# Designs tried in a protein design run: peptides against a protein of PDB entry 3EFO. Part 78

Target 1, 262 residues: chain A of PDB entry 3EFO
Amino acid sequence: SQLADLYKSCETDALINFFAKSAFKAVLHQPLKVIREILVNQTAHMLACYRKNCASPSAASQLILPDSMKVLPVYMNCLLKNCVLLSRPEISTDERAYQRQLVMTMGVADSQLFFYPQLLPIHTLDVKSTMLPAAVRCSESRLSEEGIFLLANGLHMFLWLGVSSPPELIQGIFNVPSFAHINTDMTLLPEVGNPYSQQLRMIMGIIQQKRPYSMKLTIVKQREQPEMVFRQFLVEDKGLYGGSSYVDFLCCVHKEICQLLN

## One batch from the design tools (peptide; made by RFdiffusion4, then SolubleMPNN)

Design b2_p8_5_s2 (from b2_p8_5, 5 letters changed)
Fold by OpenDDE base, seed 2:
Structure b2_p8_5_s2 (fold): chain B 262 residues (1-262), chain A 8 residues (1-8)
Amino acid sequence: as target 1 above (262 residues)
Amino acid sequence: SYVLIELP
């Protein structure tokens, strides 16, 4: 069907870019609450239409997403949790203005990365491989105390280290004996010169490549104060300022879809 | 094709 073809051709990243810019434009003349509602409604309507016209009947407990939109909800939730669309007093007007302007000028690829960061398990690096590690979902549940993760959203880059991260990797990356010796004030990795260090630097370079902004590197130790900032980029988790987790948002969208179809 | 997500 024509509708099915439409959904097959749908580019979620482009949609998110569109929704983001539309919403961020709308904040100038519409209440934030209304904007958020519109975004949720649009999401629900698109998915409801698919369920009604393209998908086979399924259990009420199941959310059906076209393959092309399988990540639409998570991105939409990220958009909804962006400070520009939040009215919390803890968020400064300057910050909202800044991010608004950033997004308004972002291309599709930029906004995609901005709203949903890359989270790479660096501790799994194969120094002989030319491939980047497979990204994991941006959730605390995907982290491990034994792991080292690199997070990047096009503006910021974080190197997160678990409290039990392998000393050999710490030595390889930082040239220090242990986790405790890592200086989190540095914004550059030392040039240790071993294959692992070189591979990590290469990965960081690839991530930085073709990004419009130079990403500042922040070293984050698990359970230290700066980790809280890092965790804000774990976008599938609950937001600090009332934003929903991905799961919660899915439930919300599902509920709205059901309301539309029932 | 489509993805089924089981919700709580």
Scores: peptide ipSAE 0.156, ipTM 0.845, DockQ to the pose 0.884
Fold by OpenDDE base, seed 4:
Structure b2_p8_5_s2 (fold): chain B 262 residues (1-262), chain A 8 residues (1-8)
Amino acid sequence: as target 1 above (262 residues)
Amino acid sequence: SYVLIELP
């Protein structure tokens, strides 16, 4: 059907860019609550329409997403959890204004990365490969105390270190003997010169390539205070300021879809 | 095609 074809051709990254810019424009003249409701409603309507007209019958407990929009809910949730759309006094007007303006000028690729960061398991690097490691989902559940992860959203770059990170990797990256010796005040990785360090630096360079902003590097140790900032970028988890987890948001969307179809 | 997500 024509509708089915539309969904097949729909690109989630373009949609989220559109929704983001639309919402961020709307904040100037509409209440945040209304904007959030509209976004959720639009998401539900699109998916309800798909379920009604394109999808095969399925159990009511199942959420059906077309392949082209399989990640629409997670991106939408990320958008909803952005500081621009959060009504929290902890977020300064300047910060909202800053991020609003940033997103308003972002292309599709930029906004995609901005709303859903890349989270790369650096501890799994193959020093002989030029390929980026496969990104993992942005959730605490995907982290490992034994792991080292690089997170990038186009504006910020974090190197997260588990408390049980391998000493050999720590030595390779920081040229220090243990986790405790890592200086988190560093904004640049040392020039250690070993293959692992070089590979990591290369990866960081690749991530930085063609990004409009230079990403500042923040070293984060697990269970230290700055990790809280890092955790905010684990966008599939429950937000610090009241944002839903991805799972909770899916449930919310599903309920609304059911309401629309009943 | 489509993706089925079982919700709790």
Scores: peptide ipSAE 0.150, ipTM 0.844, DockQ to the pose 0.897
Fold by OpenDDE base, seed 1:
Structure b2_p8_5_s2 (fold): chain B 262 residues (1-262), chain A 8 residues (1-8)
Amino acid sequence: as target 1 above (262 residues)
Amino acid sequence: SYVLIELP
């Protein structure tokens, strides 16, 4: 998948960890606006340097990302959209303090998963395969009404079900006849025992492995109220509290790069 | 190696 290729070529996970911790330390003595500006500036400067010194000439409308930093803008945007760096009345001081402390103690692998969740198409599972399905981009555009997706960020795990998800899979996972019969108050999947159920449980186990925290499972039905919480983890989309989409952020960074080079 | 993104 496109996402898998990007992650394999990424060398910026440690950098994002550093930026996150630096920013989250700075919030104690610097205005949020300044911190956000610094982060964007740093991103733009790094990419401007590459464009100036390493990249071949290209059209002004094109953004050039070095292979080692393919996902830098994605992660940076996720960092900028984190509640710690937002001043919204909807976000409590306690929540900001909690997430700040969490990230301050996260290793590189933990922060990578935290800022950009894994989103796996569970409906495509091959019960005969021992491999995890390829992750998709964390955007609503990658979801399907006919699909079932598992999302995990190291702290939370969501099982999202499309309104038209296959009844056979519903039966296989939940042992109920239809989508309407799924109980979303469950925090554990039933042990149905069929190959598909076992494969899903295995995948969930693999995701949980080597994570410092036990991820709580939330079952989400498409178009129900709890889906709004799930959508907050689709980090490439526009944020609920004014954060930019990935595309919008790319445009912002590109604009700043052009300003630096012209 | 690099990624080229066409922006709107």
Scores: peptide ipSAE 0.131, ipTM 0.838, DockQ to the pose 0.637
Fold by OpenDDE base, seed 5:
Structure b2_p8_5_s2 (fold): chain B 262 residues (1-262), chain A 8 residues (1-8)
Amino acid sequence: as target 1 above (262 residues)
Amino acid sequence: SYVLIELP
């Protein structure tokens, strides 16, 4: 069908870019609540139409996503949880304005990375391999106290260290004997020169490539105060300022779809 | 093709 073909040709990254810019433009003349509702409605309507006209019958408890839009909900949730669309007094006007302006100028690839960061388990690096580690989902559940993770969203870069991260890796990266000795005030990794250090630096370089902004590196120790900032980039988790987890958002979308179809 | 997600 024509509809099926349409959904097959749909590009989620382009859609999220469009929705983001549209929403961020609308912020100037529409209430945030209305904007959020429109975004959710649009998401639900698209998926409801697919379910009705394209998808095979399935249980009511299941959410059906076409392959081309399988990540639409997660990105949409990230958009909805962006400070520009949140009505929280804790978020400064300046921050909203800043991020609004940034997104308004972002291309498709930039906005995709911005809304859903890349989270890499660098503790799994094989210094003998040129292959980058596979990104993991942006959730605390994917972190490990024994792990070291690099997060990047095109604007910020975080190196997160678990409290039980391997001393040998700490030594390799920071040239210090233990987790406790890591100085989190630094924004640059030391030039240790060993293969692991070089590999990490290479990865960081690759991530930085073709990004319009230079990402500042923040070293984050698990359970220290700055980790709270880091956790805000774990976009699939619940937001600090009332944003839903990905799972919760899926449930929300599903309910709305059911309301549209039933 | 589509993805099925079982919700709680």
Scores: peptide ipSAE 0.133, ipTM 0.836, DockQ to the pose 0.874

Design b2_p8_5_s3 (from b2_p8_5, 4 letters changed)
Fold by OpenDDE base, seed 1:
Structure b2_p8_5_s3 (fold): chain B 262 residues (1-262), chain A 8 residues (1-8)
Amino acid sequence: as target 1 above (262 residues)
Amino acid sequence: SYHLIDLP
């Protein structure tokens, strides 16, 4: 599946790591606008080259992605939407500097997870299975009011609960009778001890495993104020500070490819 | 192998 390839595309992971570090180095000497243009241009040029030299003729309205670069655009868009490459006044210089330094020292696996978080449907857990649930795309469209989702990007971990999440799961995870009783100030899940709770804790442990930083857990209720912070990690959606959705970015890249080839 | 994306 496309989603499976997001986490298994080693070549793309290495490439985005390179682009990220190159761009984050360039911010010291080049205007942000120029850096963003270079990244988009580079993406378009690579894809244009493929279309011209490697791909069979197809409709002009279709974007052609080689298998090796299938997920490159989504990562590139995430990079472009990173605070280091944005000049919005809402983003402090300290935050930019912090994230810049973090990424400059990240390995390929770390940067992959950082730019595209893992979003897991926890409400679908099979307590008899040791396998992680299949990740979903990082978009609001993949969430459900009846669902519970775990998001992790190597630095932060969120447990998102829909307003209509099952009371039995809430009881199983938090040992409280309802959604309203969940304390969102907690940073640790209680030791409830039932199979579902243990399975969730195991999953969280697996996600945390081999990560260089301990991810602090944030409990997020749908439609509460802290959900806005959570939504910033839904990287395929439109960014709060002017970043494009993935679909919009694809259109932008496609337009540039057409300009290069026609 | 390649992938085709229909854009809106």
Scores: peptide ipSAE 0.397, ipTM 0.929, DockQ to the pose 0.607
Fold by OpenDDE base, seed 3:
Structure b2_p8_5_s3 (fold): chain B 262 residues (1-262), chain A 8 residues (1-8)
Amino acid sequence: as target 1 above (262 residues)
Amino acid sequence: SYHLIDLP
């Protein structure tokens, strides 16, 4: 059917870019509450239409996502949780304006990375491989106290270190004997020169490649104060300023879909 | 094709 073909050809990244720019334009003349409601409504309507016209019947407790939109909800939730669309006094007007302007000029690929960061398990690196490690979901549940993770969203880059990260990797990356010796005030990794260090630097270079902005590196130790900033980029978790977790958002969308179809 | 997500 024509409708089925439409969903098959849908490009979620383009949609998210469109929704983001539309919403961020609308903040100039619409209440934030209304904008958020519209975004949720649009998401629900698209998925409801698919469920009604394209998908086979399934259990009421199951959410059905077309393959082309399998990541639409998570990106939409990220958009909804962006500071530009949140009505919290803790968020300065300047920060809102800054992020709004950034997104308004972003291409499809840039906005996708911006809303959903790349989180890479660096502790799993194969120094003999030319491939990037597989990204993990942006949630605390995917972190490990024994792990080292690199996060990038096109604007910021974080190197997160678990409290029990391997001393040999710490030595390899920072040329210091232990976790406690790592200086988190540094914004550049030392050129240690071993294969692991070189591989990490290569990965960082690849991530930086073709990005319009130079990403500043922030080194973060688990359980230290700066980790709180890092955790804000774990976008599938509950937001600091009241944003929903991805799971909660899915439930919300599902509820609205059911209401539309009943 | 499509994906089914079990919700809690």
Scores: peptide ipSAE 0.446, ipTM 0.939, DockQ to the pose 0.859
Fold by OpenDDE base, seed 4:
Structure b2_p8_5_s3 (fold): chain B 262 residues (1-262), chain A 8 residues (1-8)
Amino acid sequence: as target 1 above (262 residues)
Amino acid sequence: SYHLIDLP
């Protein structure tokens, strides 16, 4: 069917870009609450239509996502959790304006990365490989106290270190003997010169490639205060400013879908 | 194809 073909051809990244720009434009004329409701409603309607017309019958307790939209909800949740759409006094008007303007000019690839960061397990690097490590889901559950992770969203880059990060990796990256010795005030990694350090730098370079903005590096130690900023980019988790976790959002969307179909 | 997600 034409409808089925439409869903097959749908590109979530482009759709999110569209929704983001539409929503961020609407912020100028509509209340944030209304905008958020519209976004959720649109998401639910799209998925309800699919469930009704394209999907095979399934249990009511199951959410059905077409393959082309399997990540639509998570990106939509990320959009909803963006500071531009959050009505929190802690977020300055300037910050909202800044991010709004940024997104309004972003291409599809940029907005995709912006809303859902890359989170890379750096501690698993193979120094003989030129490939980027496989990204993990942006959730605390995917972090490891023994791990080192690089997060990038096109604007910011974070190097997160677990409290039990391997000393050998710490030495390799920072040329210091232990976690405690890492200086988190630095915005550049030292040129240690070993293969691991070189590979990490290469990876960082690759991530930076073709990005419109130079990403500032922030080094974050687990359980230190600055980690809170990093945690805000774990977009699948519950947001600090009232945003839902991905799971909660799925439940919300599912509920609305069911309501539409009943 | 599509994905089925069991929700809590």
Scores: peptide ipSAE 0.422, ipTM 0.933, DockQ to the pose 0.851
Fold by OpenDDE base, seed 5:
Structure b2_p8_5_s3 (fold): chain B 262 residues (1-262), chain A 8 residues (1-8)
Amino acid sequence: as target 1 above (262 residues)
Amino acid sequence: SYHLIDLP
């Protein structure tokens, strides 16, 4: 059908870019609450239409996503959780203005990475392999106390270290004997020169490539205060300022879809 | 094709 073909041709990354820019433009003349409602409504309507006209009947407890929109909800949730669309007083006007302007100029690829960061388990690196580690979902549940993770969103880069990170890796990356000895004030990794260090640096370089902004590196130790900032980029989790987890958002969208179809 | 997500 024509409608089915339309959904097949949909590009989520382009769509989220459009929604982001439209929403961020609307911030200037519409209440944030209204903007958020519109975004959720649009998401629900698109998915409701698909469920009604394109999808086979399924259990009421299941959300149906067309293949082309598989990641639409997660990105939409990230958009909704962006500081520009949040009304929390803890978020400064300057920060809102800054991020608004950034996104307004972002291309499709930039906004995709911005809203949903790459989270790479670098503790799994094989120095004999040229392959980059597969990204994991941006959730605390995917972290491990024994792990080391690199997070990047095109603007910021974080190296997160679990409290039980392997001393060998710590030595390899930082040339210090233990987790406690890592200096989190550094913004550059030391030139240790071993294969693991070089590979990590290479990965960081690859991530930095083709990005319009130079990403500042922040070293984050688990359970230290700066980790709170890092956790804000775990976009599938609940936000500090009232943003929903991805699961909660899915439930919200599903509920609205059901309301539209009932 | 489409994806089914089980919701709690």
Scores: peptide ipSAE 0.432, ipTM 0.937, DockQ to the pose 0.859

Design b2_p8_5_s4 (from b2_p8_5, 4 letters changed)
Fold by OpenDDE base, seed 5:
Structure b2_p8_5_s4 (fold): chain B 262 residues (1-262), chain A 8 residues (1-8)
Amino acid sequence: as target 1 above (262 residues)
Amino acid sequence: SYHLIELP
């Protein structure tokens, strides 16, 4: 069908880029509440139309996403949770303005990474492998106290260390004997020279090379104050400033879809 | 093809 073909041709990354720029332009002349409602409504309408016209009947408890829009909701939620679209007083006007301008100039690939960061389990690195570790979902539930994770969104890079990170890896990365000895004020990893360190640096380099902006590295220790900043990039979790978790957003979208179809 | 997400 015509509609089925349309959905097959859709690309979520392009849609998110479009929605982001449209929304970020609209903030200049429309209330944030209205903009957010429009975005949710657009999402619901697209998915409702698909469910009605393209998808097979399914249980009411299930949300149906076309393959081309598999990650549309998660990215949309990330967009909705961006500071530009939040009216919380805790978010400075300068920050909103800054991020707005950034996104307005981002290409499709840039905005995709910006809204949904890469989160890589560094502690799983095989120094003999040329393969990059598989990214995990951006949620605290995917972190481990025993793990070390690298997060990058094209603008920022974080190296998160669990409180129980392996001393061997800490030694390998930082050349210090323990978690407690790690200096979080550093913005560059030391050149320790061992294979693990080299591989990590390589990965960081690869990530950086694909981005137009130089990403500052922030070392984050679990349970220290700066971790709060890091956690804001775990976009599938609840936001600090009232943003929904991905699961909650899915429920919200599903509810809207059901309302449209009933 | 499509994806089914089971909601809580």
Scores: peptide ipSAE 0.279, ipTM 0.884, DockQ to the pose 0.851
Fold by OpenDDE base, seed 2:
Structure b2_p8_5_s4 (fold): chain B 262 residues (1-262), chain A 8 residues (1-8)
Amino acid sequence: as target 1 above (262 residues)
Amino acid sequence: SYHLIELP
């Protein structure tokens, strides 16, 4: 059917870019609550239409996503959790204005990375391999106290160190003997010169490639105060300022879909 | 092709 073909051809990243810019324009003349409701409603309507017209019947407890929109909900939730669309007093008007302007000028690829960061387990790096580590989902549940992770969203880059991260890797990256010796005030990695350090720098370079902005590097130690900022980029988790987790959002969308169809 | 997500 034409509708089925439409869903097959759908580009979720383009949709998110569109929704983001549309919403961020709307904040100038509509209440945030209304904008948020519209975004959720639009998401639900698109998915409800698919469920009704393109999908086989399934259990009421299941959310059905077309292949082309398998990541639509997670990106939509990220959009909804952006500071521009949150009405919390902790978020300054200046910050909202700044991020709004940034997104308004972003291309599809830029906004995709911006809303859903890359999170790479660099502690798994094989210096003998030319392959980049596979990204993991942006959730605390995917972190490990023994791990080292690189997070990037096109604007910021974080190197997160678990409290039990391997000393040999710490030495390889920072040329210090232990976790405690890492200086989190640095914004550049030292040029240690060993294969692991070189590979990490290469990865960082690849991530920086084709990005319009130079990403500032922040070194983050687990359980230190600056980690709170880092955690805000774990977009599948519950937000600090009232944003939903991905799971909660899925439930919300599903509920609305059911209301539309039943 | 579609994906099924089991919700809690």
Scores: peptide ipSAE 0.294, ipTM 0.890, DockQ to the pose 0.852
Fold by OpenDDE base, seed 4:
Structure b2_p8_5_s4 (fold): chain B 262 residues (1-262), chain A 8 residues (1-8)
Amino acid sequence: as target 1 above (262 residues)
Amino acid sequence: SYHLIELP
């Protein structure tokens, strides 16, 4: 069917780009609450239509996502949790304006990365490989106290270190003997020169490659105050400023879908 | 194909 073909051809990243720009344009003349409701409604309608017309019957307790839209909800939630769409006094007008303008000019690839960062477990690096490590989901549950993770969203880059990160890796990256010795004020990694350091630098270079903005590096230690900033980019978790977790958002969307189909 | 998600 035409509808089935539509869903098969749907590209979530393009949709998110569209929704983001549409929403960010709308903030100029519509209340944020209305914009958020529209976005959720549109998401629910698309998925409800799929459930009704394209999907095989399933239990009402199950959310059905077409393969092409399997990540639509998570990206939509990320969009909804963006500072531009949040009505919080803690977020300055300048910050909202800045991010709004950034997104308004972003291509599909840029906006995808912007809304859902890459989170890379660099503690698992194979120095013999030039491939990037497989990204993990942007959630605290995917972090490990023994791990070191690189997060990038096209604008910012974070190197997160677990409290129990391996001293040998710390030595390899920072040329210091322990976690406690890491200087988090640095914005550049030292030129240690070992294979691990070189590979990490290469990875960082690859991430930076073809990105329109130079990403500032922030070193973050687990359980230190600056980690709070880092955690804001764990977009599948509950947001600091009232944004829902991915799971909660799924429940919300599912509920609305069910209402539409009743 | 599609994905089925069991929600809490």
Scores: peptide ipSAE 0.282, ipTM 0.884, DockQ to the pose 0.854
Fold by OpenDDE base, seed 1:
Structure b2_p8_5_s4 (fold): chain B 262 residues (1-262), chain A 8 residues (1-8)
Amino acid sequence: as target 1 above (262 residues)
Amino acid sequence: SYHLIELP
């Protein structure tokens, strides 16, 4: 619910779209290091301006975020961690080109979801409600071994299952007796026909609605090899290819703000 | 309205 409230009250989605497209255009004629520095500088300058001119005095150890920009840093960090802005040999030129072109054509809503996925606790579903469960923060710390989570970023959809996920839910979703029997090669959920299964399918349908691309479903078991791919979408965590966690990024931005103001 | 974040 906290995350949902943040997204509802923020006005940064259009700004992030702009920054993303600007940065992805700049990669054609500017070094990646310079582009990243510009993005961080822009973030710091905007927040420094607010602190100087709009905010009440506060402790130096505190970062002050205006309500309209309360989610700006997390989006900026996600942008900075995108493969288009990273110079790692593990990332192919084709992948960079592909994602660059995708984002260059994305609308505001699409880019928002792309940079910060929805992560929904499916194990908490109320079968009597038609409402979507409240999204949680995209971090491993929000997962539970007893839980089942659905992640979507507009291009990919993952169903993550904890090693201790309830057998009754597994039976309800997959019509198999246990976690071990789940086939992770499937890209479609079976039509089991019980209320829980139907509600999950409905949720998946809602998520897919109004998205320009059909999201392929990947079923992921905790502690299996494919989970590593899934974890790359937990954007608040430390990135595989050198990207910072959200907390680390906040510290970086705060440091730069202090340097600008002192 | 603003948000305060205590950083480590």
Scores: peptide ipSAE 0.279, ipTM 0.887, DockQ to the pose 0.606

